# Designs tried in a protein design run: peptides against a protein of PDB entry 4PN1. Part 35

Target 1, 261 residues: chain A of PDB entry 4PN1
Amino acid sequence: KIEMNFLNKPIVPDTTKVISNFLTHYLITEPVEHVEIEAKLGTLIDLETQNRFEFPVMNETILNPEFNLRTRFESDMTASEHKYLNEFLNQAFRDSQKPGRLPFAYKHTKQVDLFYETEDNSRDKIRVSKNQSDNQVLACVKKRRVADLFLYCPNDAFDIRISISDELPVSMPSGNQQPSLTRLKDRVGYVHQEIKIDLTKTTQNDPVYDTTERHELEVEFGNIADLRDRAQKAKDGMEAPLFRRVQLFMDNVRILRREHS

## One batch from the design tools (peptide; made by RFdiffusion4, then SolubleMPNN)

Design b1_p11_8_s2 (from b1_p11_8, 6 letters changed)
Fold by OpenDDE base, seed 5:
Structure b1_p11_8_s2 (fold): chain B 261 residues (1-261), chain A 11 residues (1-11)
Amino acid sequence: as target 1 above (261 residues)
Amino acid sequence: SIIVPLDAFAP
């Protein structure tokens, strides 16, 4: 008979605990009302060299936000990398339809995001999202970034930013307002066990700047109510349900960040 | 059945 360890009990990775505590803070301690929790694939860039930052670590590590590391995070990837991930997820979708598996759900959305200035000249813009095919309003929100947690992943193609955001539903701008910015988004969404994986191609036309195309992959918690419930239980002394959900989320992120063309 | 294109961003 083989045992897991000398206690014969599961042990929780430190990364899981740190992330769980981070999430619990913004779910329970200082709760964000309309919270979005996502991980984006990208690169931690050294502001001095403009290259990927080199930390003196050999594996995945969470960076301490109290230290100014003089880095920026770029959530963009190449078109070829993005295509590779699309093909990878398509295959994962197909494989999940087989007997004995939990299936992916899939949604393809082409939308336009219209950004409007607020009446109070707040830094936060109102975003109106519409379906490109029928002009149906999908959302009208004011999004605020609340917090970030960065993972440096020296052995993988991408570093990770976990972001806490507040997406406040707001009323539609007046019909006389013109958008200050328009973005076209082609998004394919994959959902597995209430974890959302989105590939997004964003095209932005700027009259001053050249047309920019961005390729992003994000992983999001699809059931915030359940996650909040798990976080509350963790605060009450039962941490296992939260740890399991965070572990699932991070394992999906870890799979994706290892993929490269 | 849901059709997942080989390239979801192909024109």
Scores: peptide ipSAE 0.175, ipTM 0.711, DockQ to the pose 0.014
Fold by OpenDDE base, seed 3:
Structure b1_p11_8_s2 (fold): chain B 261 residues (1-261), chain A 11 residues (1-11)
Amino acid sequence: as target 1 above (261 residues)
Amino acid sequence: SIIVPLDAFAP
């Protein structure tokens, strides 16, 4: 018989604990009402070199937000990387349809996001999302970025930004207001065990700047209520459910960031 | 297209 360790008990990786604590803060301690929690694949760029940052670490490392690391996060990838991940996820979807597996759900969505300035000139813009096919309003929200947690992943193709956002439902902008920004999103979404994985091609039309295109992959917690419940239990001394859910989330992220063309 | 829809693949 093989034991897991000298205690013969599961041990939680420190990364899981740190992320769990980060999430618990914004779920329970200072709760964000309409919280969105997502991880984006991208690259930590050193502002001095404009290259990928090189930290003196050899593995996945959560960066301490208290330190100014003089980095920016580019939530983008090449078209080839994006295509590879799309093919990879398509295969994962197919494999999950086999007997004995939990199936993926899949959805292809084309939407337009219209961004409006707020009357109070707040930094937060109102986003009106519409379906491109019928122009039906899908959502009208004011999204505020609350916090970020960065993971430097020197052994993988991508670094990770975990973001806490508040997506406050708001009334539609006045009919006379013009959008300051328009984004076309072509998104394929994969859902497995209430973890949502989205591949998005974003085309941004700016009146001042040329059209920009981005290729993004994001992983999102699809069941915030469950996550909040788990976080509450963790605060109450039962951490295992939260750790398991965060571990699942991070394992999915780790799978994706290791894949490259 | 950069995004290859799943439905584009034969099952």
Scores: peptide ipSAE 0.026, ipTM 0.654, DockQ to the pose 0.015
Fold by OpenDDE base, seed 4:
Structure b1_p11_8_s2 (fold): chain B 261 residues (1-261), chain A 11 residues (1-11)
Amino acid sequence: as target 1 above (261 residues)
Amino acid sequence: SIIVPLDAFAP
């Protein structure tokens, strides 16, 4: 017989604990009501060198937010990297349709996001999302970034930003308001075990800047209610369900960040 | 019919 360790009990990696505690804070301790929790693939850039940040570690490392490392996070990737990930996820989808597997769900969405300034001149803009085909309103929200957690991943193609956001539903802007910004989003979404993986191609027309195209990959917790329940149980002394869910999320992120064209 | 994902970002 094989035992997993000398206690013959599961042990949780420190990364999982740190992330779980981070999530629990914004789910339970100081709860965000309309919370969105996502990880974006990207690059930690050293503001001094404008190159990828170099940190004296040999593996995936959560950066301490209390230290200003003078970095920025770029959530963009090349078109070739994005295409490769699309092909990779398409194959993963196909493989998941086989007997004995849990299937992916797939959705292709084209939307336009219209950003409006708020009447109170808050830093947060109102985002109206519409379907490009029929102009139906999908959402009208005020999104606030609450917190970020950065993972430096020296062995992988991408670094990771885990973000906590508040997506507050709000009323539609007045008909006389013009959008300050318009973004076209072409999104392919893959859902597996309530973890949502989105590849998004964003086109933005700026009157001052040339048309910019961005390629993003995000991984999101698709069932916040379940995650909140797990976090509550963790606060009550039963941590295992939360740790398992965070581990699943992070394993999906780890798979994706290793893939490179 | 089974949904077959396509490369939405193919050039």
Scores: peptide ipSAE 0.037, ipTM 0.674, DockQ to the pose 0.014
Fold by OpenDDE base, seed 1:
Structure b1_p11_8_s2 (fold): chain B 261 residues (1-261), chain A 11 residues (1-11)
Amino acid sequence: as target 1 above (261 residues)
Amino acid sequence: SIIVPLDAFAP
């Protein structure tokens, strides 16, 4: 008989613990009411060199937010990288439909995001999301970024930003207000075991700048209620359910960030 | 019928 270690018990990776603690803080300790938790693929850019940040580590590393490393995070990729990931996820979807697998769900959506200034001149804009096909209002929210956790991934194509956001539902702007910004979003969404993977092409027409196109991949916790329950159990001394869920989330992120053309 | 994912971003 072979045992996994001298305790014959699973050991939790340190990355899983750190992320779990980060999530628990904003789920339970200082709870965000309308919490969104997502990981974006991108690149940590060194502000001095404008190249990918170089940190003296050899593997996936959570950066300490207490230290200013003079970096920015670019949540973007090339069109070719984005296409490659789309094809990869399409294949993963097809493979998951086979007997004995848990299937992906799939959804293709096209929406318009309209951004409005608040009457109070707050930094947070109101976002009205509409379906492009019928102009139906999908959401009207004020999104606030609460916290970020950055993972430097020297062996992979992308670095990761995990973000905690508060998406507060708000009333529609008055009919006399003009949007300050309009974004077109073409999104394909893949859901597996309540982990949501979205590929989004965003087109923004700026009157001052040329039309910009952004290609993003995000991984989101699709069941916040379950995650909050797991986090509460962790606070109560039962950490295993939370660790398992975070491990699943991170494994999906790791698969995606390793794939490149 | 099953939903077949498509490359939505191919030019």
Scores: peptide ipSAE 0.134, ipTM 0.696, DockQ to the pose 0.014

Design b1_p11_8_s3 (from b1_p11_8, 7 letters changed)
Fold by OpenDDE base, seed 4:
Structure b1_p11_8_s3 (fold): chain B 261 residues (1-261), chain A 11 residues (1-11)
Amino acid sequence: as target 1 above (261 residues)
Amino acid sequence: SIFTPLDAFAP
């Protein structure tokens, strides 16, 4: 007979606990009302060297936000890496359509994000998202970044930023306002078990800066209500459902960050 | 689009 350990009970990895606690804080303790929770693949850059950040660890490590490590996060990747991930996810989609699997859903969208200054001159801009084909308004929100959690991943091509954001629905800007920034998004979205995986090519036209192009991969919790319910149960002493959901999310992230051409 | 069309493959 084989047992899991000397207690013969499941043990939760520390990474899962730390992330679960982080999420619980912004879901339950100090709840963000219109919360978005996503992970982006990218690179932790050391501000002093302008190279990838180095930390004396040998595996995936959550960085303590209480310490200023003088880093920035670059969520961009090369076009080649982005293409590889697209092919990889396309194959994953196809494989998931086989009998006995849970299928991916797929959606290709092209949208334009228009950013407007707020009347109160807040740092937070109003974002109007429109479909590029018919100019249908998809969303009008004021997005606020609430918190970030960074994972240094020395064995993988990418580091990870998990972000908590508040996307407050707001009224459309007045017809006389011009956008301060425009962002074109070409996005393919994959959804599996309510985890959203998006590959996005972003072209940003800034009136002050040169046009920039970015290639991003993001992983998002697609069912916030369920996640909030799980977090509440965790606060009430039943942590297992939350841990399982966070583990699923992180396993998907881990798969993706290990894949490169 | 820079993306490889998924519809080019069998679903």
Scores: peptide ipSAE 0.169, ipTM 0.759, DockQ to the pose 0.014
Fold by OpenDDE base, seed 1:
Structure b1_p11_8_s3 (fold): chain B 261 residues (1-261), chain A 11 residues (1-11)
Amino acid sequence: as target 1 above (261 residues)
Amino acid sequence: SIFTPLDAFAP
């Protein structure tokens, strides 16, 4: 007979605990009302070298936010990397449709985000999202970035930023206001076990700067109510459901960040 | 679109 360890019980990786605690804080302790929780693939850039940051670790490491490492996070990838990930996810989708698997759901969306200055000149802009095809308003929100957690991944193609955001629904801006920024989003979304994986091509039309294009991959918790329930249970001493959900989320992230062209 | 349409492969 083989046992897992000398306790014969599963052990939770420290990464899972740290992330779970981070999420619990913004779900339960200081709850964000309209919380969005996503991970982005990208690169930690050393501000001094403008190259990928080099930290003296050999594996996935959550960086302590209390330390200023003089880095920036670039949530972008090359078109070729993005294409590779699209093909990879398409194959994963196809494989998941087989008997005995849990299937992916898939959706392709094209939207335009219009950003408006607030009357109070607050730093947070109002974002109006519309379908490109029929100009139907999908959302009108004021998004605030609440917190970030960075994972340095020296063995993988990408580093990770996990972000907590508050997306507050707000009224539409006045009809006389012009958008300060427009952003076209071409997005394919894959959903598996209520975890959303989005590949997005973003074209940003800035009136002052040249048009910029970005290629992003995001992984998001698709069921916040369930996640909040799990976090509450964790606060009440039952951590296992939260740990399992975070582990699932992170395993999906780990799969994606290891893939490269 | 730069994306490979999944519908081309979906039943």
Scores: peptide ipSAE 0.156, ipTM 0.748, DockQ to the pose 0.014
Fold by OpenDDE base, seed 5:
Structure b1_p11_8_s3 (fold): chain B 261 residues (1-261), chain A 11 residues (1-11)
Amino acid sequence: as target 1 above (261 residues)
Amino acid sequence: SIFTPLDAFAP
């Protein structure tokens, strides 16, 4: 008989613990009310070289936020990479429809985001999201970035930013206000076991800058209530449910970041 | 088919 280890019990990866603690802080300890938790694929850029940063590590590493590493995170990829990931996820969707699998759900959304200045001249803008086809309001929020956790992934095509955000629902801007910025989003969303995977092509027309197109992939926790429950249990001494959920999330992220065109 | 056709991004 083969055993897993000398205790014959599962061991939790340190990465899982660190991320779980990070999430628990913003779910339970200092709870964000309208929390969004997502991981974006991108690149840690060295501000000095403007190239991908090179850390002296050989595998996935959570960067210590206490250190200023003189990096920025670019949550973008090439159109080719984005297309590849779309095709990859399409295949994953198809494969999940087979008997014995848990199926993906899929949604294609074309959205326009209208950004408005706040009456109080706060740095945060109000975002009104509308469906492009019928102009139905999907959301009106003021989004605030709360915290980030960066993972350097030297063996993969992408690095990871895990972000905690607060999406505060707010009232619609007055009819006399004009948007300061309009952003078109073409998004395909895949949901598997309440983990959301979104590919988004964003087109932004800037009057000063040329039209910019961005290609993003994000992985989001789709059931925050469940995640909070798991985090609470973890704080109360039962960590396994949280660890399992974080492991699932991270495994999905790990699958995606390994893919490249 | 048990498979659902998927939309791709518009070119």
Scores: peptide ipSAE 0.055, ipTM 0.689, DockQ to the pose 0.013
Fold by OpenDDE base, seed 3:
Structure b1_p11_8_s3 (fold): chain B 261 residues (1-261), chain A 11 residues (1-11)
Amino acid sequence: as target 1 above (261 residues)
Amino acid sequence: SIFTPLDAFAP
């Protein structure tokens, strides 16, 4: 009989612990009320070189947010990479429909996001989301970015930004207000075990600047209530449920960031 | 096949 290690017990990767602690802070310690937690695939760019950030590490590394590394995160990818990921996820979906597997759910949505300036001139814009087909209002929120955690992944196609956001429901802007920004989102969403994986083509129409397109992949915790419960248990001394959920999330992220065209 | 064909992004 083979044992896992000399303790014959599972061991939690340090990455899982660090991320779990990060999440616990914004779930429990200083709780964000309408929290959204997502990971985006992208590239850490060194502002000095304008190339991908090079850190003297050889594997997945959580960057310490206390240090200014003079980086920016670009959540864009090439159309080819995006297409590859779409095909990859389509296959994963199909495979999950087989007997003995937990199935993916799939949804294709076309959404328009209208951004409005707030009357109080706050940094956060009001986002009105509408279904592109019927113009039905889906949501009206003020999204505040609370915190970011960056993972430098030198061996993979993508680096990762984990973001904590507060999506506060707000009243619709006055009818006389014009949007400062419009984003068209063509999104295919895959859900597996309450982890959401979205591929999004975003077309941004700026009234001043040319139209920009982005190809993004995001992974989101689909059950925040469960995650919060797990985080609370972790604070109470039972960390395993949280670690398992974070591990699941990160494993999905790791799968995706390793895939490239 | 019982598998659901999925939409791919159009070019």
Scores: peptide ipSAE 0.041, ipTM 0.648, DockQ to the pose 0.014

Design b1_p11_8_s4 (from b1_p11_8, 7 letters changed)
Fold by OpenDDE base, seed 1:
Structure b1_p11_8_s4 (fold): chain B 261 residues (1-261), chain A 11 residues (1-11)
Amino acid sequence: as target 1 above (261 residues)
Amino acid sequence: SIITPLDAFAE
């Protein structure tokens, strides 16, 4: 008989605990009402060198947000990398349709995001999302970034930013107001076990990165109600369901960030 | 196109 350890019980990786605690804070402790939780693949850039950040660690490491490492996160990849990931996910989708597997769901969407200044001149802009084909309004929200958690991944192609956002539904801007920014999004979405994986090509004028096109991959929790329930249970002393869900999420992220052309 | 749609059997 083989046992997994001297307690013969599963242990939870510290990474899982840290992320779980991070999520629990914004789900339960200081709850964000319209919370969005996503991980984006990208690169931690050293502001001094403008190259990928180098930290003296040898594996996946959650960076302590209390330390200013003078970095920026570039949520972007090359067109080639993006295409590779698209092909990879397409294959994963096909494989998941086989008997004995849990299938992916798939959706291809094209939308236009229109950003409007608020009447109160707040920093947060109103985003109106419309379907590109029929101009149907999909959403009108004011999105606020609440918190970020960065994972430095020296052995993988990408670093990770996990973000907590508040997407507040708001009324449509006045008809006389012109958008300050227009963003075209071509998105391929994959859903597996309520984890959403989106490949997005965004066309816009980006004043920060001086680019007109970005290629992004994001992984999002697709069932916030379930996640909140799990987080509440964790606060009540039963952590296993939350840990399992976070582990699933992170394993999907880990698969993706390891893939490169 | 950078974004490649799945085959016809996709949802």
Scores: peptide ipSAE 0.034, ipTM 0.654, DockQ to the pose 0.015
Fold by OpenDDE base, seed 5:
Structure b1_p11_8_s4 (fold): chain B 261 residues (1-261), chain A 11 residues (1-11)
Amino acid sequence: as target 1 above (261 residues)
Amino acid sequence: SIITPLDAFAE
């Protein structure tokens, strides 16, 4: 017989534990009511060099938020990289339709995001998302970034930002109010085992600056209720369900961040 | 094998 280790029991990687604890805090300890939890692919940039951050580690590592590393995170990639990932995910979708596999779901959405100033002139803007084809309102929210966790991935094409946000549903702005900013989003969404993977091309027209196009890939927990339940169980001493879900999430992220054109 | 045509971003 072959055993996993001298206890013949699975062990949980520290990365899984750290992320699980991070999520548990904002799911259970100080719960965010309308929580969104996503990982974005991008680059940790050293503010001093404006190049990719260099840290004396040889593999994936979670950066300690207690230390100011003087970095910024750019959640962007080249059009070529984005196209490659689109093709990669399309192939993954096709492969998942084969017998014996769990299938992806797929959705292509073209939407316009309209940003409005709040009545109280708060820093947070109201975002109204509409379908470009029929102008149907998809969402009206006030989004607040709550926390970030950064993973430096020296061996991969991308670094990772895991973000916790609060997407508060709010009433539609008054009909006489004009948007301060509009963004066009072309999004292809893939869902596998309730993990959402979105490729988004965002076009923003600025009257002062040139039109900017951004290419993003995000991985999101698609079932927050289930995740919250798992986190609660973890607080109650049963950690395995949460660890398994976080492991699944991170494995998907790891697959994607390794891909490059 | 199952082949499913999917939408892609414009080139």
Scores: peptide ipSAE 0.033, ipTM 0.626, DockQ to the pose 0.014
Fold by OpenDDE base, seed 3:
Structure b1_p11_8_s4 (fold): chain B 261 residues (1-261), chain A 11 residues (1-11)
Amino acid sequence: as target 1 above (261 residues)
Amino acid sequence: SIITPLDAFAE
């Protein structure tokens, strides 16, 4: 009989622990009430070189947020990469429909996001999301970016930004208020084991970006209540459930960031 | 379109 190690027990990768602790902080320690936790694929750009960040590491590495690395994260990919991932996920969806598998769910959504400045002049904006087809309001939230965790992935096509946001439901902006930004989102969403994977083509007139369109892939925890429960258990000394869930999440991210055209 | 709907592919 072969044992997995000299303890014959599963071992949790350090990456999983670090991410789990990061999540636990914002789930339990300083809880974000309406938390959204997502990972975006993109590229860490060195502000000095304007090229992809090069750090003296050889594998997936969580960057310490306490250090100013003079980087920016570009949550974008090429159209070809995006297309490849779309095809890849479509195939994954099909394969998951086979007997013995847990099936993906799939949804195609065309959405318009209208961003409004808040009356209190907060940095946080109100986002009104509408369905493009019938203009029905899907959501109205005040989104606040709480924290980011960056993973430098030198061996993969993409680096990763894990973001924690607070999406507070709020009332609709006043009728006389004009949006400061309008974003069109063409989104294909895949859900597997309550992990959401979204491919999104975003069209906007954003002065920050030279391009009107962005091609994004994001992976999101679809069951925050469960995740929070797991995080609480971790705080109480039972870390395994949280580690398993984070591992699942990260494995999905790792699969995706390794796939490219 | 950059995004190909799932239903565009034969299963």
Scores: peptide ipSAE 0.046, ipTM 0.641, DockQ to the pose 0.015
Fold by OpenDDE base, seed 4:
Structure b1_p11_8_s4 (fold): chain B 261 residues (1-261), chain A 11 residues (1-11)
Amino acid sequence: as target 1 above (261 residues)
Amino acid sequence: SIITPLDAFAE
């Protein structure tokens, strides 16, 4: 018989605690009403070298936001990387359909996002999302980036940005307003245990520049109400449920960021 | 909704 450790109890990685606290802040302490919590795969770029950031650590590391590391995060990846992840997730989906497993759900969506300037010309634009096929309005929101947490992952193909956003539902822009930006999104979504994994190809048309295509992978908490409940319990002294959920989330992220062609 | 078969992105 073996035991997990000398206490024979699960131990919570420090990363889990840090992230949990981060989430709790924006779920409970200073609650974001329409919160979206997602992790994006990408690359921390050193602004000085324009290469991937190098930090003197040997494993996954949450970067302290209090330090200006002179970096930017690029949430894009190559088409080949994106394709590989797509194939990987497709296989994961298939495997999950087998008896004894919890199945993935899968959805393919194509939408157009229309961005409109606000009257106050705030940095937060109104996004109207429509289904490409029938032009049905899917959402009209004003998305505000509230906070970011960056994970440097030197051993993996990607670094991670965990973002807290506020997606405030808003009224449709007036009919006389023209969108300042239009993006086409081709998204394949995978859901497992209420964690959403989305691969998105975004096409942006620019009148000056050539059409650009971005390839993104994001992992999102699919049940915010549950997460908020867990966070509240954590705030009240029972942290285990939150830790478990965050651990699950991060393990999924870790799986994905390790995959590369 | 769940959609199968799975779609894949092509280069």
Scores: peptide ipSAE 0.029, ipTM 0.619, DockQ to the pose 0.015

